# Peptides against a protein of PDB entry 5T59: the designs that were tried, part 40

Target 1, 112 residues: chain A of PDB entry 5T59
Amino acid sequence: TTPTMQSTSLLTEHLGYPPISLVDDIINAVNEIMYKCTNAMEKYLMQRNIIGKKDFSDEIKIGTAKLESLLENSVDKNFDKLELYVLRNILSIPSDLLEENRFRLLHHEKLV
Target 2, 90 residues: chain B of PDB entry 5T59
Amino acid sequence: EHIRFQRLVQVCNKALEESIRKLQSWEKIHECFPNYGQTREGIENLTVCQQQVIKLWSNLSRVEFDAIFHERSIEEKLNQLDDLINKARS

## One batch from the design tools (peptide; made by RFdiffusion4, then SolubleMPNN)

Design b2_p13_2_s1 (from b2_p13_2, 5 letters changed)
Fold by OpenDDE base, seed 1:
Structure b2_p13_2_s1 (fold): chain B 112 residues (1-112), chain C 90 residues (1-90), chain A 13 residues (1-13)
Amino acid sequence: as target 1 above (112 residues)
Amino acid sequence: as target 2 above (90 residues)
Amino acid sequence: MDEEWEEIDKELE
């Protein structure tokens, strides 16, 4: 389930930063990308808001907002999965290596 | 031998792909613009917009994630972690 | 990967 404090400490020492920091970077990046994408979409369509004699600006704004919300929800869901997977399966120390002797070995190897 | 970084890349790609999946649906796009999408020009604009957004999503994510991985030296660190674990188990 | 995602999905529900 949740990573132990011990594993977090060891990984922090190894990485030079807490494991969660990597995840934070990834999530922050995708959020920025998300809004850049939705903004680009809105701008593109708003430059093409008039077709014939009809102005579709209001519809474009509403529609883009809906898509943004859809994307936002999807990003939130999928990157929550990512966070769990990364912290549990990638940035993790196997339990057998957290035993006293193995723990010392890993610590020693990093310090020597 | 070295598996953790590969898994990191895979899970990142999976999350990105699943996140953009609904925007890849033309039906989802069109339903957000019901009247605009009834015009020929509107359909054309939405089509181009959809394609461009997906490409932008892919390109930006590649560049930004690679930058993060580099800044955090994560490939090297994960390889070292694999090595440490393998060594401890040998 | 898909199986693991399914497992994670179940945990998040």
Scores: peptide ipSAE 0.424, ipTM 0.941, DockQ to the pose 0.787
Fold by OpenDDE base, seed 4:
Formats: structure tokens, C-alpha cells, sequence
Structure b2_p13_2_s1 (fold): chain B 112 residues (1-112), chain C 90 residues (1-90), chain A 13 residues (1-13)
């Protein structure tokens, strides 16, 4: 089930920011890390591109590009799962507490 | 009593682990460098490269995610959320 | 968590 507007509002008030902002930070961070890793890999191998008298630069560039694509696809898939899990199971309010009376109670307890 | 922050850490670790899994396969790495990997020196370089990438992935993710969690005060906020929910149900 | 993760995996397929 997708989070409701009411849940988002309550959590935003509690957190001081929208729940999705945390997920965005995590996803942005892992994307940055991903490209740092692939860049480091390419640079490391390109510094070692000549074995004997043969230059493997072209093969290294193609190979690292393939690995980058593989990692990109895996990151996209797994962090889409993470986003759904976080929003559904962590940054969520149980449905029974979203009813009018329980909603007011939660809000009141926060203010006290 | 407090369960949400633990779940956050667990799901982050799960996503990170599953994302890097294919790069942990030597066969997958070698297939991307078929001729380079036929040389002794090439194999040595690829081996070191694979190990360093995995370590870099782990170290950077730990540092960056901890920074995010601190900046967002997420452990405190999730503990408070657990407490509020439990109190409301009492 | 693992069960929920697998459920989400199936949903996204």
C-alpha cells in the first residue's frame, strides 16, 4: 500500500522533513559511490594497460564499461526495493492510528 | 521496543550487499577482460582491482550512510516514533 | 524483513 497524504504530513512534522528526503539522500549517496568505484577501477587498470608489448587499453575501457552497466542495473533494482521497504515498513504510521481520534492523540503526544 | 532504526540499517545493508554481489564473481570479472585475463600479470591486476573495489564500496557506503543518518537524526526520530506508536496503543 | 523484501521483489518484476 502506498503511503497516504495524512501519513506523509504527520511524518514530515515529526521528522522535520518529508520521508522521501531520507530515501533521496541514500539513493544519491549510493549513486555517487557507484561511480567512484567504477572510476577507480578504470584508472587502476589503465595505469596497468600494457602487458609485455601489448596495449590492452581498448579492452579495459570496454570491460569497465560493461561492469559499470552491470552495477548500475543492480543498484537501480535493489534501491528501488529499499525505497518501497523504507516507506512501507519504517517511515510509516499504522492504519489504526490514522483514524481521527488516534490521529489527534498522536499529534497531541508529540506536542507535549 | 525500538525496531525501526534496526530495520533501516538492515535494509540498507541488504541493498548494498545485493548490489555488489555480481562484482564479487571472479568469472563475471574475467569475462569482461578475456584477453587481458589470459596473462599472468593481467590476472594479478584484476584480482587486486576486484578486492579494492569491494572494499571501497563497503567503506564509502558506511561513511556516507552514517553521515546521512546523523544529519537527519534518524535514529532518534525513529525511536521516538516507536515510542509514540506504542504509547498510543496503550 | 527477508519475507517483505522478497514480496517487494516480486512486485517490481
Amino acid sequence: as target 1 above (112 residues)
Amino acid sequence: as target 2 above (90 residues)
Amino acid sequence: MDEEWEEIDKELE
Scores: peptide ipSAE 0.408, ipTM 0.943, DockQ to the pose 0.965
Fold by OpenDDE base, seed 2:
Structure b2_p13_2_s1 (fold): chain B 112 residues (1-112), chain C 90 residues (1-90), chain A 13 residues (1-13)
Amino acid sequence: as target 1 above (112 residues)
Amino acid sequence: as target 2 above (90 residues)
Amino acid sequence: MDEEWEEIDKELE
């Protein structure tokens, strides 16, 4: 199940930021890394675009774009899984502790 | 007793590994450069390029993710969360 | 973790 508002509030208080902010940082970072990798690949090959008398620049650009798309799809898929896992199983409070009596206890322990 | 941060590291590593898996396939790389990859020099260039990209992916992700974890104090916060939950259940 | 990952994988499908 998705995190409750109560869980999010408690975790935000504990972390000093909303749980989703950590996930956003991770996803933003991997996206940046992804494009750095694909850009490096294109530049490397474009510096080696001529073999013999043939210029492979167009093929390199198209091929690199295809690999970039492939990587983008894979990153999206796997980090969507990561997001769900982190929010549900790592940055989460067990439901039994969100009951009124347990909630007060957890909140009290956090504040003292 | 402290398990959440370990799980965070594990899931990050898994997501990174699975994301780069397609680029680890030589067949997949070669298919994107069908004519370039039919030349000796092309094959050599693609081989080096593939290796360098994978290394770059690994190195950058390690550095950036560690920086995020540090900036967010996530290990400490997750350990504290484990402690709070365990204490509440005791 | 692997078991939970597979569960999440199923949820995303």
Scores: peptide ipSAE 0.421, ipTM 0.941, DockQ to the pose 0.822
Fold by OpenDDE base, seed 5:
Structure b2_p13_2_s1 (fold): chain B 112 residues (1-112), chain C 90 residues (1-90), chain A 13 residues (1-13)
Amino acid sequence: as target 1 above (112 residues)
Amino acid sequence: as target 2 above (90 residues)
Amino acid sequence: MDEEWEEIDKELE
């Protein structure tokens, strides 16, 4: 097996779930938070859509949609970086410990 | 001795901070509401809205991420991983 | 962390 496959297997056994599952939870959470924020913004402004007898409803809808898109792009970019870092540097087993003797030792220590 | 969980928290905070950075720009907010933001009341409403969104972002992320970390027992698991690795290298 | 973030940026480019 490849070192990646070995590390994934060992970590899945250790965690009780695949490492990627943690990242998925984080990403799903931030996406939910993102839409809650943009929805709250739209509702707040829509309740204040008339100023000086002028209705700004259309501008508010377009503007909030633009901000949502901006936030979506930023979230995607930054949490892709997070995913890479977590999987490579946090939820990982050093390559030197994936050698046959060290691999066996780590696995044994987990089971004992 | 235990470093992985600390790094997890740090990278989560970094990603959250960088994600909201553009919304912290008043210029970008105002550009999305060019006519609305030309009124006194509009500026006031946008200012309050910006502040509230940033606070909501911070508060919700803290609550939700803590819940995830708890449900996944990730602090304990990462500490154990650190210990196992250190033991293997000793 | 900042250095690591920059390193990640380079890898994703």
Scores: peptide ipSAE 0.425, ipTM 0.941, DockQ to the pose 0.619

Design b2_p13_2_s2 (from b2_p13_2, 4 letters changed)
Fold by OpenDDE base, seed 1:
Structure b2_p13_2_s2 (fold): chain B 112 residues (1-112), chain C 90 residues (1-90), chain A 13 residues (1-13)
Amino acid sequence: as target 1 above (112 residues)
Amino acid sequence: as target 2 above (90 residues)
Amino acid sequence: MDEEWEEIDEELE
């Protein structure tokens, strides 16, 4: 389930930063990208808001907002999965290496 | 031998792909613009918009994630972690 | 990968 404090400490020492920091960077990046995409979509369509004699500005704004919400929910869902996977399976120390002797070995290898 | 960084890339790609999946649905796009999408020009605009957004999503994510991986030296660190684990188990 | 995602998905539900 949740990474141990011991594994977090070891990984922090190894990485030079807490494992969660990498995940935070990734999540922050995708959020920024998400809003750039939705903003670009809105801008593109708003530049093409009039077709014939009809102004579709209101519909475009509402529609883009709906898509933004859809994307936002999807990003939240999928990157929560990513966070769990990364912290549990990638940035993790196997339990057998957290034993006393193995723990010292890993610590020693990093300090020497 | 070295597997963790590969898995990181894979999970990032998976999350990105799944996140954009619904925007790849024309039906989802069209239903958000019911009247606009009934016009020929509207359909054309939405089609281009959809394609451009997906490309922008892909391009920006590649650039930004690569930058993060570089700044965090994560490939090297994960390879070292693999090596340490393998060494400890040998 | 898909199997692991399914597992994660189940945990998040």
Scores: peptide ipSAE 0.396, ipTM 0.940, DockQ to the pose 0.792
Fold by OpenDDE base, seed 5:
Structure b2_p13_2_s2 (fold): chain B 112 residues (1-112), chain C 90 residues (1-90), chain A 13 residues (1-13)
Amino acid sequence: as target 1 above (112 residues)
Amino acid sequence: as target 2 above (90 residues)
Amino acid sequence: MDEEWEEIDEELE
């Protein structure tokens, strides 16, 4: 098996779930939060859509959609970085410990 | 001795901070509402809205991420991982 | 952490 496969297997056994599952939870959560924020913004402004007898409803809808898109792009970019860092540097086993003797020792210690 | 969970928290905070950075720009907010933002009331509403969104972002992320970390027992698991690795190298 | 982010940025480009 490849070192990546070995590390994933060992970590899955240790965690009780695949490492990627944690990242998925985080990403799903931030996406939900993102849409809650943009929805709240739209609702707040829509309740204040008339100023000086002028209705700004259309501008508010377009503007909030633009901000949502901006936030989506930023979230995607930054949490892609997060995913890479977490999987490579946090939820990882050092390569020197994936050698045959060290790998066996780590696995044994986990089971005992 | 235990470093992985600390790093997890740090990288989560960094990603959250960088994600909301553009919404912290008043110029970018105003550009999305060019006519609305030309009125006094519009500026006031946008200002309050911007502040509330940033607070909501921070509060919700804290609550939700803490819940995830708890449900996944990730602090304990990462501490154990640190210990196992250190033991293997000793 | 900033250095790590810079490194990650380079890898993602």
Scores: peptide ipSAE 0.400, ipTM 0.940, DockQ to the pose 0.632
Fold by OpenDDE base, seed 4:
Structure b2_p13_2_s2 (fold): chain B 112 residues (1-112), chain C 90 residues (1-90), chain A 13 residues (1-13)
Amino acid sequence: as target 1 above (112 residues)
Amino acid sequence: as target 2 above (90 residues)
Amino acid sequence: MDEEWEEIDEELE
């Protein structure tokens, strides 16, 4: 189920930030890591671009780009799933607790 | 009793593992470097490169995700959420 | 967890 405005507000109060902010941090991090990995791969191979008397620089650049694209697609797919799961099942409030009594508990914890 | 943070860690690990899965395939790697990979030296270089990338992926993700979790105090917050929910249901 | 992912997979298709 999709998070409600009510649950988002309550969780924001509890966390000190909107739930989506955590997911954004995670996704931004993995994207950065992804490009660091592909960049490292390209640099490593480009330092080893000549074998015998043949220069494979062009092939290395094209090949690394293909792998980057493949990794991008995989990251997008899997972390979209992650986002949905986190927001629906981890950073969520059960519907039966979205009542006045639940609100009081959250406020009480913030005050004490 | 506390389950949400554990699930967060699990889903993060799963997403990371599934994302890198295709790069773990030698066939996929070799396909991108068809002529380079026909040389002995090229194969050796690709093999080392593949291993290094996978290790880098694993190490960086661990460090960065742990930093995020710490900065967001997410373990504590999720444990508190579990406690609040359990208390409300008791 | 695996069952949850399967459900998500279906939703994303």
Scores: peptide ipSAE 0.389, ipTM 0.939, DockQ to the pose 0.791
Fold by OpenDDE base, seed 2:
Structure b2_p13_2_s2 (fold): chain B 112 residues (1-112), chain C 90 residues (1-90), chain A 13 residues (1-13)
Amino acid sequence: as target 1 above (112 residues)
Amino acid sequence: as target 2 above (90 residues)
Amino acid sequence: MDEEWEEIDEELE
């Protein structure tokens, strides 16, 4: 199940930021890394675009774009899984501790 | 007793590994450069390129993710969360 | 972790 409002509030208080912010940082970072990698690949091959008398620049650009798309799809898929896992199983408070009496106890322990 | 940060590291590593898996396939790399890859020099260039990209992916992800974890103090916060939950259950 | 990952994988499918 998705995190409750109570869980999010408690975790935000504990972390000093909303749990989703950590995930956003991770996803933003991997996206940046992804494009750095694909850009490096294209530049490397474009510096080696001529073999013999044939210019492979167009093929390199198309091929790199295809690999970029492949990587984008894979990153999206796997980091969607990561997001769900982190929010549900790592940055989460067990449901039994979100009951009224347990909730107060956990909140009290955090504040003292 | 402290398990959440370990799990965070594990899931990050898994997501990174699975994301780069397709680029680790020489077949997929070659398919994207069908004519270029039919030349000796092309094959050599693609081989080096593939290796360098994978290394770059690994190195950048390690550095950037460690920086995020540090900036967010996530290990400390997750350890504290474990402690709070365990204490509440005791 | 692997078991939970598989569970999440199933949820995403």
Scores: peptide ipSAE 0.396, ipTM 0.940, DockQ to the pose 0.812

Design b2_p13_2_s3 (from b2_p13_2, 5 letters changed)
Fold by OpenDDE base, seed 3:
Structure b2_p13_2_s3 (fold): chain B 112 residues (1-112), chain C 90 residues (1-90), chain A 13 residues (1-13)
Amino acid sequence: as target 1 above (112 residues)
Amino acid sequence: as target 2 above (90 residues)
Amino acid sequence: MDEEWKKIEEELE
């Protein structure tokens, strides 16, 4: 289920930042890592592009591009899942605690 | 008692592992370099490259994610959240 | 986690 405004507000107050900000940090990080990995792979192979007097530069460029695309697709899918999981199951407040009396209790505890 | 941070670590690892899985397949790597991989030297280079990329993926993700968790104080905050929820239910 | 992950997979696919 989608987080409520109430839960988001409470979590933002507790965390000091909106819950989505953590997910954004994670996703941005993995994207950066992904391109560092593919770039490293291309550079490594391009330094070894000639074998038996044959230049494989074109094949290396195409091949690394294919692997990059493969990794991009996988990262996108899996971290979409991660985002949903985190927001739904980790950075969430149980619905039973969003009632009037319990809501006040949680808020009071945060202020004390 | 404290479960949310553990879940966060687990789901991060899950996403990272699933994302890199296809690159762990030698067959998948070789398919991208069909002629290069028919040479002895090419096979050797691809083998080393595959291993290095996987290690780089693992190391960078560990360092960067730990940094994020620290900067966001997420373990402490999630533990506190668990405590608040448990207290409210008691 | 695994069960919930699977549910999310099914939801997104």
Scores: peptide ipSAE 0.555, ipTM 0.947, DockQ to the pose 0.843
Fold by OpenDDE base, seed 4:
Structure b2_p13_2_s3 (fold): chain B 112 residues (1-112), chain C 90 residues (1-90), chain A 13 residues (1-13)
Amino acid sequence: as target 1 above (112 residues)
Amino acid sequence: as target 2 above (90 residues)
Amino acid sequence: MDEEWKKIEEELE
């Protein structure tokens, strides 16, 4: 079930920001973290690129890129699930509270 | 009584854990470095690297997500939401 | 949570 405009409005008033803003913060954060992790991995291995008489720099660059892609795909998939879960089950208002009398109650509580 | 914030923490952890799962596979790591991983020193480096990345992932996510939750006052807001819902149903 | 997560997985796949 997709959140209604009414639900979004009520939650925005309650939170002080739209519900999607929280999800955006989370997703932006994990993307930044992902980059930091993959960058750290590449840097660590590139500092150890020569073993014996062989330079593995090219293999390291290719390998870390593959792992980055793998992680990126997994992050996208799982945080799409997270977004849907949060909006449906956490930042949601039960249908019985979206009725006129309940709507007024929530609005009144915010104003008082 | 208060359930929504707990669920938020749980689902965040779930998403983070599932996202990093493939990097926890040594086989997948080794496959990306087929020649490098055939050397003793290469295996050692990859092992340390894998462990460090996983730890970094965990530590950074904890710090950043906690900061977000604080900045958005989400625990308080979700508790209030739970209270409003419970009150309305009473 | 696990059951709801599973449902979402099924919807997105």
Scores: peptide ipSAE 0.553, ipTM 0.947, DockQ to the pose 0.829
Fold by OpenDDE base, seed 1:
Structure b2_p13_2_s3 (fold): chain B 112 residues (1-112), chain C 90 residues (1-90), chain A 13 residues (1-13)
Amino acid sequence: as target 1 above (112 residues)
Amino acid sequence: as target 2 above (90 residues)
Amino acid sequence: MDEEWKKIEEELE
């Protein structure tokens, strides 16, 4: 489920940044990569838009747009999964360590 | 011992792989260009384009994600987190 | 990882 405020605070102290910031960086990066890929595809095909006597520019534009949408949907879905996985299973503190005594120990180790 | 960073790399690869999966389908590509793909030259262009996009996806993601991991010192931080957890449980 | 991924997948569907 959703990380606790306590866990977030401890991880922020440990990382030097909120855990979500890492996820944001990853998502921003993949979005940039996605559009670079689709743009490259469109440009490549548009440079090859004429075959024989036929101009396929319109078909290429529509087709690349469809593929872009397909990729966008897939990226959104899979990186939503990634976000949840990272925050739940990687950037997380076990509940037993959030108890008072263990909490202090973990906090103390960071300050020392 | 140290498991969190490995999991991070794995889940990133998983998300990237699943995201590009549909573009790896020739049928999906061809469906978007029904007339263009009926020409020999068009098929050749689409084939090259598909391969190049997949390679670009892989290469850019590797470079960019490695940069993020470095900038965030995430391997070190996750290893330290593993160590702290293990120490607390010992 | 795969099991957790599947679990998350089911939760988000």
Scores: peptide ipSAE 0.553, ipTM 0.947, DockQ to the pose 0.844
Fold by OpenDDE base, seed 5:
Structure b2_p13_2_s3 (fold): chain B 112 residues (1-112), chain C 90 residues (1-90), chain A 13 residues (1-13)
Amino acid sequence: as target 1 above (112 residues)
Amino acid sequence: as target 2 above (90 residues)
Amino acid sequence: MDEEWKKIEEELE
């Protein structure tokens, strides 16, 4: 389920930023890390592309690209799960506290 | 009492671990370099490469995620959230 | 966490 507008507003006020911003930072970071890893792999192997009299440059480029795609697919799936988990179970306000009386209490506490 | 930040760290680690799992498979690595991996030197290079990538993945993720958590003050904010919720339920 | 994670997996797959 998607978080309510009230929950998002309260959490934004509490955090100083929307909850989704944290998730975005995490996802952006892992994407950058992924690129750095695959780039490092390609560079390492390309410096070792010739074995004997054979040049494996083309195979290395294709192989590295395949591994990058594999990693990208896995990252996408797992961090989609992460996003949903964080928004549902971590950056969330229990429904009972979103009731009128509890909502006011939480808001008041933040302002005091 | 404080559980949310712990959960955040745990779920981040889980996502990272699951994401890199396929690269931990030697079979999958070798399949991408079928001819290169038939040479002794090729196998050696791929082995080192695989190990280095996994280490790089782990180290970079730790550094970058810690930086994010710090910049967002997320541990403090989540602890405060736990406290507020507990107070409201008392 | 594991139980909640599994639930999410089931929803997204």
Scores: peptide ipSAE 0.557, ipTM 0.947, DockQ to the pose 0.826

Design b2_p13_2_s4 (from b2_p13_2, 6 letters changed)
Fold by OpenDDE base, seed 4:
Structure b2_p13_2_s4 (fold): chain B 112 residues (1-112), chain C 90 residues (1-90), chain A 13 residues (1-13)
Amino acid sequence: as target 1 above (112 residues)
Amino acid sequence: as target 2 above (90 residues)
Amino acid sequence: LDKEWEEIDKELE
């Protein structure tokens, strides 16, 4: 189930930012890390592209591109799962507390 | 009592672990460099490269995620959320 | 976590 507008509003007030902002930070960070890793791999191997008298530059470029694609696909899938898990199970308010009386209580406790 | 922040750390580690799993396969690494990996020196280079990438992945993710958690004060906020929910149910 | 993770995995497939 997708988080309700009410839940998002309450959590935004509590956190000082929308819940999705935390997820966005995490996803942006892992994407940056991913490309740093693949770039480092390519550079490392390209500095070692000649074995004997044979130049393996073309094979290295193709191979690192394949590994980058593999990592991209895995990151996308697993962090989509992370997003859903965080929003449903961590940054969430139980449905019983979204009732009118419980909603007011939660809001009141925050202000006190 | 406080469970949400622990879950956040766990799910982040899970996503990171599952994302890098395929790169931990030597077979997949070697398949991407079929001729380069037929040389002794090539195998040595690929071995070091694989190890360094995995370490870089782990170290960078730890540093960056900890920075995010600190900047967003997420441990404190999630603990407070746990307390508020528990109090409301009492 | 593992059970919930698997459930989400099935949902996204």
Scores: peptide ipSAE 0.461, ipTM 0.947, DockQ to the pose 0.971
Fold by OpenDDE base, seed 2:
Structure b2_p13_2_s4 (fold): chain B 112 residues (1-112), chain C 90 residues (1-90), chain A 13 residues (1-13)
Amino acid sequence: as target 1 above (112 residues)
Amino acid sequence: as target 2 above (90 residues)
Amino acid sequence: LDKEWEEIDKELE
């Protein structure tokens, strides 16, 4: 299940930022890294595009684009899983502590 | 006692590993360059390229994720969260 | 982790 508004508020107070912000940072970082990797690959191969008398520039561009797409799909899938895992199992408050009496205790401990 | 930050590191590593898995396949790399990969020099270039990309992926992710964790003080915050939860349950 | 990861994997399918 998705995190409750109550848990989000408590975690935001604790962290100093919404839990989703950490996930966003991670996802943004991996996306940047992904494109740096694919760009580096294309540049490396394009510097080695001619073998003998044949120019493989077009094939290199197409091939690199295919690998980029493959990586994009994999990153999207696996970091969607990561997002759910982090929000459910790491940045989460157990349901028993979200009850009124336990909620007050946790909130009190945070404020003092 | 403190388990959440360890889990965060583990799940990040798993997501990174699973994401790069397909690029670790020589077969998939070669399929994207069918004619280029039929030349000796092409195979050599692709081999080096594959290795370098995987290393770059690993190095950049380590540096960037550690920076994020530091900027967000996430280890400290998760340890505190563990402590709060454990205290509430005691 | 692996168990929970697989559970999430099934959920996203």
Scores: peptide ipSAE 0.476, ipTM 0.947, DockQ to the pose 0.906
Fold by OpenDDE base, seed 1:
Structure b2_p13_2_s4 (fold): chain B 112 residues (1-112), chain C 90 residues (1-90), chain A 13 residues (1-13)
Amino acid sequence: as target 1 above (112 residues)
Amino acid sequence: as target 2 above (90 residues)
Amino acid sequence: LDKEWEEIDKELE
């Protein structure tokens, strides 16, 4: 389920930034990489658009666009999964540490 | 002992691998270029292109993700988190 | 990881 406000606050204090910020960085990076890859593919093929007497420029543009869409959809799905996994299983505070005494201990350790 | 950062690396790799999986399919590549791929040169170009894209994907993701992890000091922070949790449970 | 990944996959569907 969704992380608690308490866990988010504790993790923010520990990390120096909200947990979601790390995920945002990762997602932004992969999106940039994705478009660099598709752009490179298009450029590579467009430099080789003429074979014999035929110009395949239109087919290349359409085909590359289709692959871009395919990759984009896959990235979206898989990194949504990543986000959920990271926030749930990695950047999380176990429930037993959210108890009053454990909570104070964790907070105290960071401030001292 | 320290498990969270390892899991982070693993899940990042998983997401990256699953994201690029369909582009690793020659059939998926070829069907997008039905006429171009009927030529010898076209097949050769598509083959090289596919390989290069996959390599570029892998290389760029490694560099960029490592940079993010460094900038966010995430390995250290996750190790510390593991330590705090273990200490609290001891 | 794979098991958890599949679980998340089902959850997001």
Scores: peptide ipSAE 0.469, ipTM 0.947, DockQ to the pose 0.856
Fold by OpenDDE base, seed 3:
Structure b2_p13_2_s4 (fold): chain B 112 residues (1-112), chain C 90 residues (1-90), chain A 13 residues (1-13)
Amino acid sequence: as target 1 above (112 residues)
Amino acid sequence: as target 2 above (90 residues)
Amino acid sequence: LDKEWEEIDKELE
């Protein structure tokens, strides 16, 4: 299930930012890291592209591209799972506390 | 009592570990470099490269995620959230 | 975590 407007509002007030902003930071970070890793791999191998009398530059470029795609697909899938998990189970307010009386209590505690 | 931040750390680690899992497979690496990997030097280079990439992945993710958590004050905020919820239930 | 992760995995499939 998706978070309610009440949950989002309360959490935004509590956090000082919308819950999704944390997830966005995490996803942006891992994407940057991913490309740094694949770039480093390509650079390392391209500096070692000649073995004997044979130049493996083309194979290295194709191979690193394949690994990048593999990693990219895995990152996308796993961090989609992470996003759903965080928003559903971590940055969430139990439904029983979203009733009128308890909702007011949580809001009051934040203001005091 | 405080459980949400622990869960956040755990799920981040899980996502990172699962994302890099296929690169930890030597077979997957070798398949991408079939001729290069048939040479002694090629195998050595790929071995070092694989190890370095995995380490880089781990180190960068740790540093960057910790920075995010600090900038967002997420441990404190999640602990406070746990406390608020527990108080409301008492 | 593992159980919840698997559930989410199934949901996203």
Scores: peptide ipSAE 0.472, ipTM 0.947, DockQ to the pose 0.911

